# Peptides against a protein of PDB entry 6O8C: the designs that were tried, part 56

Target 1, 262 residues: chain A of PDB entry 6O8C
Amino acid sequence: VGLRYEKISLPKIHPRYDLDGDASMAKAVTGVVCYACRTASTLLLYQELMRKGVRWLVELVKDDYNETVHKKTEVVITLDFCIRNIEKTVKVYEKLMKVNLEAAELGEISDIHTKLLRLSSSQGTIESSLQDISSRLSPGGLLADTWAHQEGTHPRDRNVEKLQVLLNCITEIYYQFKKDKAERRLAYNEEQIHKFDKQKLYYHATKAMSHFSEECVRKYEAFKDKSEEWMRKMLHLRKQLLSLTNQCFDIEEEVSKYQDYT

## One batch from the design tools (peptide; made by RFdiffusion4, then SolubleMPNN)

Design b2_p13_4_s2 (from b2_p13_4, 4 letters changed)
Fold by OpenDDE base, seed 4:
Structure b2_p13_4_s2 (fold): chain B 262 residues (1-262), chain A 13 residues (1-13)
Amino acid sequence: as target 1 above (262 residues)
Amino acid sequence: SLLPEVPLLPETP
């Protein structure tokens, strides 16, 4: 899970005044910062899509939970009804046994009663497991999605826009350096302006790369790591819910075998 | 490497 991006670095900025070299350097810097802007935008989009996916998965797992709880409740009602009917039958046969009647049938019904009570006991374990799952999914639980709103980058941070502003400044200087290169030689004042703009280019570029690294890449990687961990835990929980549902179906099937005795 | 500040100087006549 996650986007692959290339680690980028600024080209070496040579302090020497060279119109051809400075134009080439400015072009390279423009390319690097342009890549940073595009990458930041892509990383942001990915995170926004992942946040939507997280919300979707939470709702899906909640639905799975509710279905499991519903099925468990149905099975409990059916099982309790069956137990009550068997207990009535046991009481009748116990009275008959006192007069030496139907002793063999009482043994069979008593065995069924014991099996049903074991099944009823297993429902307690299922209930405990469902409560644990509910606790984990609850607000403040271990599987809460609060991290998805806190971690990473957000549109409101305006990281792409901030980088774009710096890119615009860099691009403007690059276009000027292309013109300067075409002149082949600058007058003294124009040369001083060129040198000053080269320094501005450096500052804008370093600021852009720092912002990209610290506010885009670092936060994205943190979001990605948390997302992967959370996703793995959620998928495991979903498998647990499926297992509990299957246990409920197995109990229902077993109870159905004894309904003819009730 | 940080480029040194180059002040804009008036043209020497």
Scores: peptide ipSAE 0.019, ipTM 0.637, DockQ to the pose 0.063
Fold by OpenDDE base, seed 3:
Structure b2_p13_4_s2 (fold): chain B 262 residues (1-262), chain A 13 residues (1-13)
Amino acid sequence: as target 1 above (262 residues)
Amino acid sequence: SLLPEVPLLPETP
């Protein structure tokens, strides 16, 4: 579950010249853009942590895969050895059957041989499943982590720094409006400067909110959605690897029952 | 709505 953030909006800016209202509005705008800066920083940090987590999980699953392949290889060697020994035993009993001594034992050994051959066939299915998993984890595969480097926001985009520059401009105007409020009345030229600064404030605030929405929030949501989908697929793959590992152990256990006949 | 551009008018003496 990704970070929850509150939807923020700029306060209504009244066109009327009002020193008290303009100072209050500028304070509110400063607060909203401050929240956008903090939120952008938090969203960036979350994505960087998730990218580290993705890389870690990929390596973990690769290790699990290698362990499963190793176990499968061990079982194949043991199974092949057992099959070869049973085949030698069958040949010996077939020679002895010419003297009618061991018919019941030959039937049992032949049944074991048939069971071992069925187990060997199941190993081919496990191998095919492991190859599919390997292809999905390989570069360009369906579970490649290339999306984590492409999607979302990055420190190199300097989104937080860009928002901070706009916040600094807004804050400067807010402090001036606080001074203007303290004067209670401005001269005509100072009033014109105040009106011009109010337009600048609105421009900077709108630019900050647009940048926050389009370059921070939208890209974060895309990253979040893709990360959730990818994580679900990785969890399913881990379950598949566990199932294959258990199948290898089951085969090893069955083979161990027949080793006493070799 | 963008605030209308108010031109800086010189102070009438």
Scores: peptide ipSAE 0.018, ipTM 0.628, DockQ to the pose 0.051
Fold by OpenDDE base, seed 1:
Structure b2_p13_4_s2 (fold): chain B 262 residues (1-262), chain A 13 residues (1-13)
Amino acid sequence: as target 1 above (262 residues)
Amino acid sequence: SLLPEVPLLPETP
């Protein structure tokens, strides 16, 4: 999961004055910083898409939770109704037993009552599990999506724009170095200007690469790692909800076997 | 390594 990018580094900048070498070096630096700009833009886009995906998944899991709660509530109502009916039947048979009738039937109904009470107890465990899930999904819970707004890079940081400004400065110097190369030999003052521009190129390039590494790549990697961890936990939670739903269906099926006695 | 600072000087005639 995540984008793969190539590790980039600046070419070696030689201190020697060489019009051909300096033009070639400036071309290479321009290429590297251009790649950094494009990569930073792609990494930002990925993070923004992931943030949308995170929000979507949170809403999906909340819907799954609500459906599970609804199903649980339905089963509890059905089970409680069945228990009440069986309890009424037990009382009737207990009265008949005083007249020496239907002893075997009373035993069977009492056993059903005991089984239904056990099923009711299991619903209490499901409720506790749903409450735990709700607490984890709630604001400030362990599965809150607040990290998605805190981690990584954002459009408001203007990292791509900052890199683009540096790229523009570098590109301007590169174009001048192409002209200087075409002159084959510079006058003394133009040679000194070329040397100063070479120093400026180095400064801008170093600043661009530092910004790219520290503000774009590092923060992206932290966001990626956090997103992968969170995603695994959310998928596991969704499986837990499905398991709880299935338990509710199993209880409903078991209760249906005893409806003939109610 | 940083390039040495070279001052801009007038051309020698």
Scores: peptide ipSAE 0.019, ipTM 0.634, DockQ to the pose 0.063
Fold by OpenDDE base, seed 2:
Structure b2_p13_4_s2 (fold): chain B 262 residues (1-262), chain A 13 residues (1-13)
Amino acid sequence: as target 1 above (262 residues)
Amino acid sequence: SLLPEVPLLPETP
């Protein structure tokens, strides 16, 4: 899970005044910071898409939960009905047994009753499990999606825009250095301006790379790690729901075997 | 072009 990006670093900036070298360096710096801008944008987009996916998955799992609860309720109703009917039958046979008619059948029906009561007791465990799942999905629960809104980078942070401003400054200096290179030599004052612009270039580039690393990449990695952990938990929960649903179906099937006695 | 805040020395003849 996650986007792969290349680790980028600034080229070495030599302190020596060299029109050819400085133009080449400035070109390389422009390229690196341009890549950082694009990468930051891509990382942001990924996180926004993931946030949408998280919300969608939460709703899906809630629907699965509700379906499981519904199925459990149906099974409880069916089971309770069956138990009541068997209990009535037991009472009838107990009366008949007092008249010495059908003792053997009473034993069988009593055993069925005991089995049904055992199945009924298992509903308590299913209910407890559903309650646990509900608590985990609830606000403040272990599967709350609040982290998705807190972690990572957001459009409101304006990281891409901040980087773009720095890139624009760098690009301007690069184009000037390209012109300076074409002049082959600069007058003293122009040379001093070039040297000063080179310092500005370094400053902007360093600022851009620091911002990219600290405010884009680091936060993205934290978001990614949390998303992976959360996703594993959600998948596990979904498996638990499926298991509970299957248990309900199993109980329903077992109860159906005794419907002929009711 | 934003001139550096530091005055540039005149070019020596």
Scores: peptide ipSAE 0.018, ipTM 0.596, DockQ to the pose 0.064

Design b2_p13_4_s3 (from b2_p13_4 with N2L H5E N8D)
Fold by OpenDDE base, seed 2:
Structure b2_p13_4_s3 (fold): chain B 262 residues (1-262), chain A 13 residues (1-13)
Amino acid sequence: as target 1 above (262 residues)
Amino acid sequence: PLLPEVPDLPETP
């Protein structure tokens, strides 16, 4: 899960003044930092898309939760109605039994009443489970999506732009080094400028690589790991909701068997 | 005027 990227490193920079070597090195550095810019952009885009996906999934799961709560409520109403009707019937048969009538039927109805009460007790467990799920989905809950806004890289960090500035500086030096190479030899002053530009190139390249590694890659990996963990928890929660929904349907089906007695 | 001499960079490990 996540984007794959290649580990990049700066080419070896030879200390010695060498117009051919320096031009080749500068070209390679330009390529590496260019890759870092593109990769940083891609990693950012991925995270932004994932954040959208996280928000979407939260809303989806909330809808699933609400549907489950609705179904549970419907079943409770039906069950309570059935219980009340059976209780009335029990009272009638108890009166008849006092007159030595219908004693066998009273036993059967009483058994149904007991079964319905057991089903009613199971609703308490379902309710508790729904409350737990609600608490986990609530702000500050274990499944809150606040991490998606905190972890990783954001457009506001301007990482791509920062890298692009460094890339521009590096690219300018590279183009100068191409020209220097074409001259085959430089005068003393031009040589010193070339050496100084090589120092700048190294500085910019090192800064770019550090920024890329620490502010882009590391934060992306942290985001990815958090997202994977969160996603597993959300999928598990959805399974729990489905289980609770199925339990409600099972209870409804069981109650329907006794509706003829009510 | 001549620019001051720029020293060589240390070799990157």
Scores: peptide ipSAE 0.386, ipTM 0.916, DockQ to the pose 0.828
Fold by OpenDDE base, seed 3:
Structure b2_p13_4_s3 (fold): chain B 262 residues (1-262), chain A 13 residues (1-13)
Amino acid sequence: as target 1 above (262 residues)
Amino acid sequence: PLLPEVPDLPETP
């Protein structure tokens, strides 16, 4: 999971004044920093898309939760109604038993009542599980999406724009070095300017690589790791909600078998 | 006027 990118490094910079070597080095540096700009942009886009996906998944899971709560409420109402009706029936049969009637039927109804009370107890466990899920999804809960707004890189950081400014400076020096190469030999003052520009090139390149590594790649990896962990927990939560929903359906089905006795 | 001499960059390791 996540975008794969190639590890980049700056080319070796030779200390000697060499118009051909310096132009070739400047071209290679331009290529590396250009790749860093494109990669930073792609990593930013990925994170923004993932943040949208996280928000979408949170809303989806909240909807699943609400549906499960609704189903649970329906089953509780049905079960409570069935229990009350069976209790009334038991009282009627107990009165009839005083005249030695319906002994076998009273035993069956009493067994049904006991089963319904056990189902009611299991419903209490489902309620507790739903409350736990609600607490985990709540603000400040273990599955809150606050990390998605804090971790990684954001458009407001302007990392791509900062890298682009450095790339523009590097590219300008590269074009000058290409011209210097075409001259084959520079005058003393032009040679000193070339050497000074080589120092600037190295400074800008090093700054770009450090910024890319520390402010783009490192933060992206932290975001990626956090997102993978969070997604795994959310998928497990959805599976838990499905299990609770199925338990509600199982209870409803069991209750339906006894509705004919009420 | 001649510009000051610019030293060579140290060799990158």
Scores: peptide ipSAE 0.386, ipTM 0.915, DockQ to the pose 0.844
Fold by OpenDDE base, seed 5:
Structure b2_p13_4_s3 (fold): chain B 262 residues (1-262), chain A 13 residues (1-13)
Amino acid sequence: as target 1 above (262 residues)
Amino acid sequence: PLLPEVPDLPETP
């Protein structure tokens, strides 16, 4: 859920000298660029908060990964111990079978051994999956958070400050045009200054709108889209980790059934 | 419509 902002456009600028029209236009431009400054600040804040959220989620997923690895390791130790004990038992029964007819018991133990070896093979698949997850989370991996430091707008870009400078210039011209309007008629020299200031206003306004659109809005939208995609992938990864954890518990439960034979 | 280029203000002497 991203911040909703309104699409802004510059008012129509009439080329003709008109003190009332120029003052009204300058007021409208000031309002638009003021909105752009506030919006740029809000978009920046949102991105900074999202970057914090991304870092937090990475740490959470790393913790989930470490817990899964720990559980897997525990199960491997238990399983290996069980296998070794069953193998010892098989050897004892093979020796006893030469002396006593215990063929049925040896068959049962041999079947248990085969089942345990199958479980051990499944641990290799879990290990491979965990290694894949680790590689994806590693620096340069597909789920690395490096994009969060590259995409979007940053405080170091000084976009809000740049827009504020332009807003200050525009506001100054607006206040002058308000005074000019109050005079109702300007002398020739004052009229020429007014016309020149109108060109400056247009230049500053256009520059502000271009900067806002290209350096603030566009980059924000790119960041937003990338963050949503990355977030979906991370949530899916957490589900994969949960699945692997459950597989470890299932194996542990199955091994527990054979502990009475060890 | 591009605002007509306002001629450069004559340098105030």
Scores: peptide ipSAE 0.301, ipTM 0.864, DockQ to the pose 0.050
Fold by OpenDDE base, seed 4:
Structure b2_p13_4_s3 (fold): chain B 262 residues (1-262), chain A 13 residues (1-13)
Amino acid sequence: as target 1 above (262 residues)
Amino acid sequence: PLLPEVPDLPETP
């Protein structure tokens, strides 16, 4: 999910001296650069909010991981206890068989023992999966959030402030051009000042547009793309953790069926 | 004093 913004371009600037045209052009430039400032601010805010969301999601997934590990550990303890009790029972029955006692119950207990050992083997797979998840979440892992601090724009870059300074210069020239238009005709020196200010306007506008495109929009898009990819991977990881948790519950339920034999 | 003549801007493409 990303913010939609309109692609902006500078209006055509006519080279010829025209008080009406220059005032209209300056107004349009002011509008475009004003939009760039507002958009840059919005894009920055979005990224800051996303960084907070990323940190929140990392902590949430770490909590989910810890809960899964805890549940797995509980199941392992219960399962190991059950296995030990069944093994003791098997040994007793094996001794009884040597004394010609009926072995009908030994077959059932042996079957339970085999089932419990299979469940114990599945715990090894769960452990391996948890280790993989842990490695991916660890610093330097594939799901590390370091990109969120590196990519995009930051308040410290002062991109909005830089654009605002340029906007202020442009706006000042626009107000002067509005006055010049009202005069209908300028004296020679005033005309030369107007032409010079038009050059400054063009310079500031071009600088604003390049800065907006290269330092705001491009970096935002890169951040957005990385955030979407990372978010998808994190959500998938969370589903994997849920699956592992459910497997632990299933094993616990299965073990509970055999507790009467221990 | 008269200011020097300021050249016209190049036409923006």
Scores: peptide ipSAE 0.386, ipTM 0.916, DockQ to the pose 0.876

Design b2_p13_4_s4 (from b2_p13_4 with N2L H5E N8L)
Fold by OpenDDE base, seed 4:
Structure b2_p13_4_s4 (fold): chain B 262 residues (1-262), chain A 13 residues (1-13)
Amino acid sequence: as target 1 above (262 residues)
Amino acid sequence: PLLPEVPLLPETP
């Protein structure tokens, strides 16, 4: 999961004064930095969408958790009621057995009681699993979404705007170099200005590429890696919740078979 | 490599 982008590099800037070469170089630099701006914008958008997706998934998993807890609670109430009724019946039959009555039925009811107690014991395991899941989803837990707010790039960083400012400066120089090329020859002062602008172009381009690489790409990649890891863990947790829910349904179904004896 | 600083030199008359 992630956006594919091409690794871009600045063209080689020759120190030699060449109006045709400098115009061509400036055009290429403009293209590269323009691509960096567009890419930075796309990477930012992706991260913002992912943050929304993370929040959505957290709420979804919390809902799944609450449903599982609710179902578990219902099953516990039903199971406890069934156990209490069977225990009353067992006590009655134990008294009857002392007078040599209903020994076979007591055996059957005792077996049901044992099965219900096993089901009740399994509820403890489900509860422990739910507590583990709750701890992982809690603030500071292993599946906390705090990383989504900390990692990557944010609109407030204004990385795209910063790159756009540099692109504007570069583009201005490119347009001047296009004019200079059309003149074929420059006066001495204009030649010196051209050389100075070429240095500015290089400075702005280098600054843009450094900013793009360090503040946009690197942070995006870190965000992407964390998001993939977190997403995998969340999906696994959701599967665990589904398994626990199914276990509760299985217990409820099993208890329903014994309701006629209660 | 940083392009050498080309000082804006006034036109020699």
Scores: peptide ipSAE 0.020, ipTM 0.668, DockQ to the pose 0.064
Fold by OpenDDE base, seed 1:
Structure b2_p13_4_s4 (fold): chain B 262 residues (1-262), chain A 13 residues (1-13)
Amino acid sequence: as target 1 above (262 residues)
Amino acid sequence: PLLPEVPLLPETP
């Protein structure tokens, strides 16, 4: 998952003075840098949307966690109540057994008590798992979203604006080279200006492509890779929470079978 | 490769 873009490169720039060739080259350079500007803008937009999605997912998972904790607490209360009631019943039947009454029923109730105690023991494992999840979601935890604010490109970096300034300079030179081509031949001074502007064009184009590659593309790719890794971990965590929730429901269902004995 | 620097020279009359 990620934005697909074409790899762009500058055309070959010939050092030879050629009005037709230089106009054609300048047109091609303008096109490439224009594409870089548009791509940088699109990459920025994608990252901003992903940051919103990350924040939304964090809140969703926190809500899922809180619901699971609440359900666990409910089950613990219910289970403890059931255990206490069964223990009272066991004591009554133990007294009756001393006079050879209700021996079979005592065995059944004792077995229920043992099962409930096993269920109670499993709550400790659920609690430990919830604590682990909480630690991972906490500030500074392994699933913290701090990376989303640090990685990639941001509007404050003004990368698109910087590229646009360079594009404007390049475009101006291209329009001049188009005029120079129409003249077919330049006077000596105008020829020297054209040669100088060709050097400026090369400088601006190289600067634009370097900035695009290093400050836009590279940072975007790092953000993308980090987001994919983080997303996989978050989805796994949600599955863990669902599993814990289901365990709580299973325990609650089992306890409900024994409530009639209390 | 950087384009060679060409100095701007005044047009000789």
Scores: peptide ipSAE 0.020, ipTM 0.669, DockQ to the pose 0.061
Fold by OpenDDE base, seed 3:
Structure b2_p13_4_s4 (fold): chain B 262 residues (1-262), chain A 13 residues (1-13)
Amino acid sequence: as target 1 above (262 residues)
Amino acid sequence: PLLPEVPLLPETP
């Protein structure tokens, strides 16, 4: 899961004055910083898409939860109604037993009543599990999506724009070094300017790579790790909700077998 | 390592 990117490093910068070597080095530096800009943009886009996906998944799981709660409520109503009807039937048969009638049927109805009471107790466990899920999805819960707004990089940080400004400065120096190479030899003052621009190039390149590493890559990796952990927990939660839904259907099916006795 | 600061020296006349 996540975007794969290649680890980039600046080429070795030789201190020796060499118009051909300096133009080639400047070209390579421009390429590396250009790759950093594109990568930073891609990493930002990925995180923004993931934030949208996280919000979507939260709403989906909330819908699944609400459906499960609705089904549980339906089953509780049906089960309680069935229990009340069986209890009335038991009372009628107990009265008939006093005149030595319906002994075998009373035993069967009493067994059904006992089974329904066991089903009612299991419904209490389902309710407790749903309450736990609700607490985890609530604001401040263990599965809150607040991390998605805090972790990683954001458009407001302007990291891509900051890198682009540095890339523009580097590119300008590269184009000058390409011209200097074409001259084959510079006057003393032009040579000093070239040496100064080489230092400036190195400064901008180092600043760009540090910014890329610390403010783009590191924060992206933290976001990625947090997103993977959170996603795994959310998928497990959905599986738990499905299990609870199936338990409700199983109870409903079992209750339906006894509705003919009511 | 940062390249040493090379002072801009005027061209010797």
Scores: peptide ipSAE 0.021, ipTM 0.665, DockQ to the pose 0.051
Fold by OpenDDE base, seed 5:
Structure b2_p13_4_s4 (fold): chain B 262 residues (1-262), chain A 13 residues (1-13)
Amino acid sequence: as target 1 above (262 residues)
Amino acid sequence: PLLPEVPLLPETP
């Protein structure tokens, strides 16, 4: 999961004055920094799309949670109703046993009552599990999406724009070096300007590469790693919710076997 | 062409 990008490096910059070499170097630097700008833009877009995906998944899991809670509530109501009816039946049979010796039927109903009470006790475990899931999804919980707003690069950082400014400066120097190369020989003053512009090129290129590496690539990788970890945890949580839902259905099915006695 | 043509490739999950 994620985008693969090629590792970029600046070409070697020789300190020696060479019009042909300097023009070729400047062209290569322009290409590298241009790639950095495009890559930074693509990495930013990817992160923005992932943030949308994270928000969507959070809402999906909240819906799954609410559905599970609803099903649990339905089962609890049904189970409690069944228990109350069985308890009434037990009381009636206890009174009748004093008169008509119906001991076998009372034993069967008492066993059903015991089984229903065991099912009722399992509801407490399901409730506790749902509360744990709710706490994890809540603001400040372990599965909160706050990291998606903090980690990585954001449009507000203006990283692409900052790199584009540096690229513009580098491109301007490259076009000048292309002209200087066409002159084949510069006068003393123009040679000194060329040397000074070469230092500026080096400065801008180094700044661009540092910014790209530290503020774009590194932050993107941190975001990617965090997103993968969070996604795995969310998928596991969805499986837990499905398990709880299935437990509710199993209880409902078991209770349905005793509805003829109510 | 000043622009390297290498596209970013999605990492296979």
Scores: peptide ipSAE 0.014, ipTM 0.581, DockQ to the pose 0.019; fails the geometry check

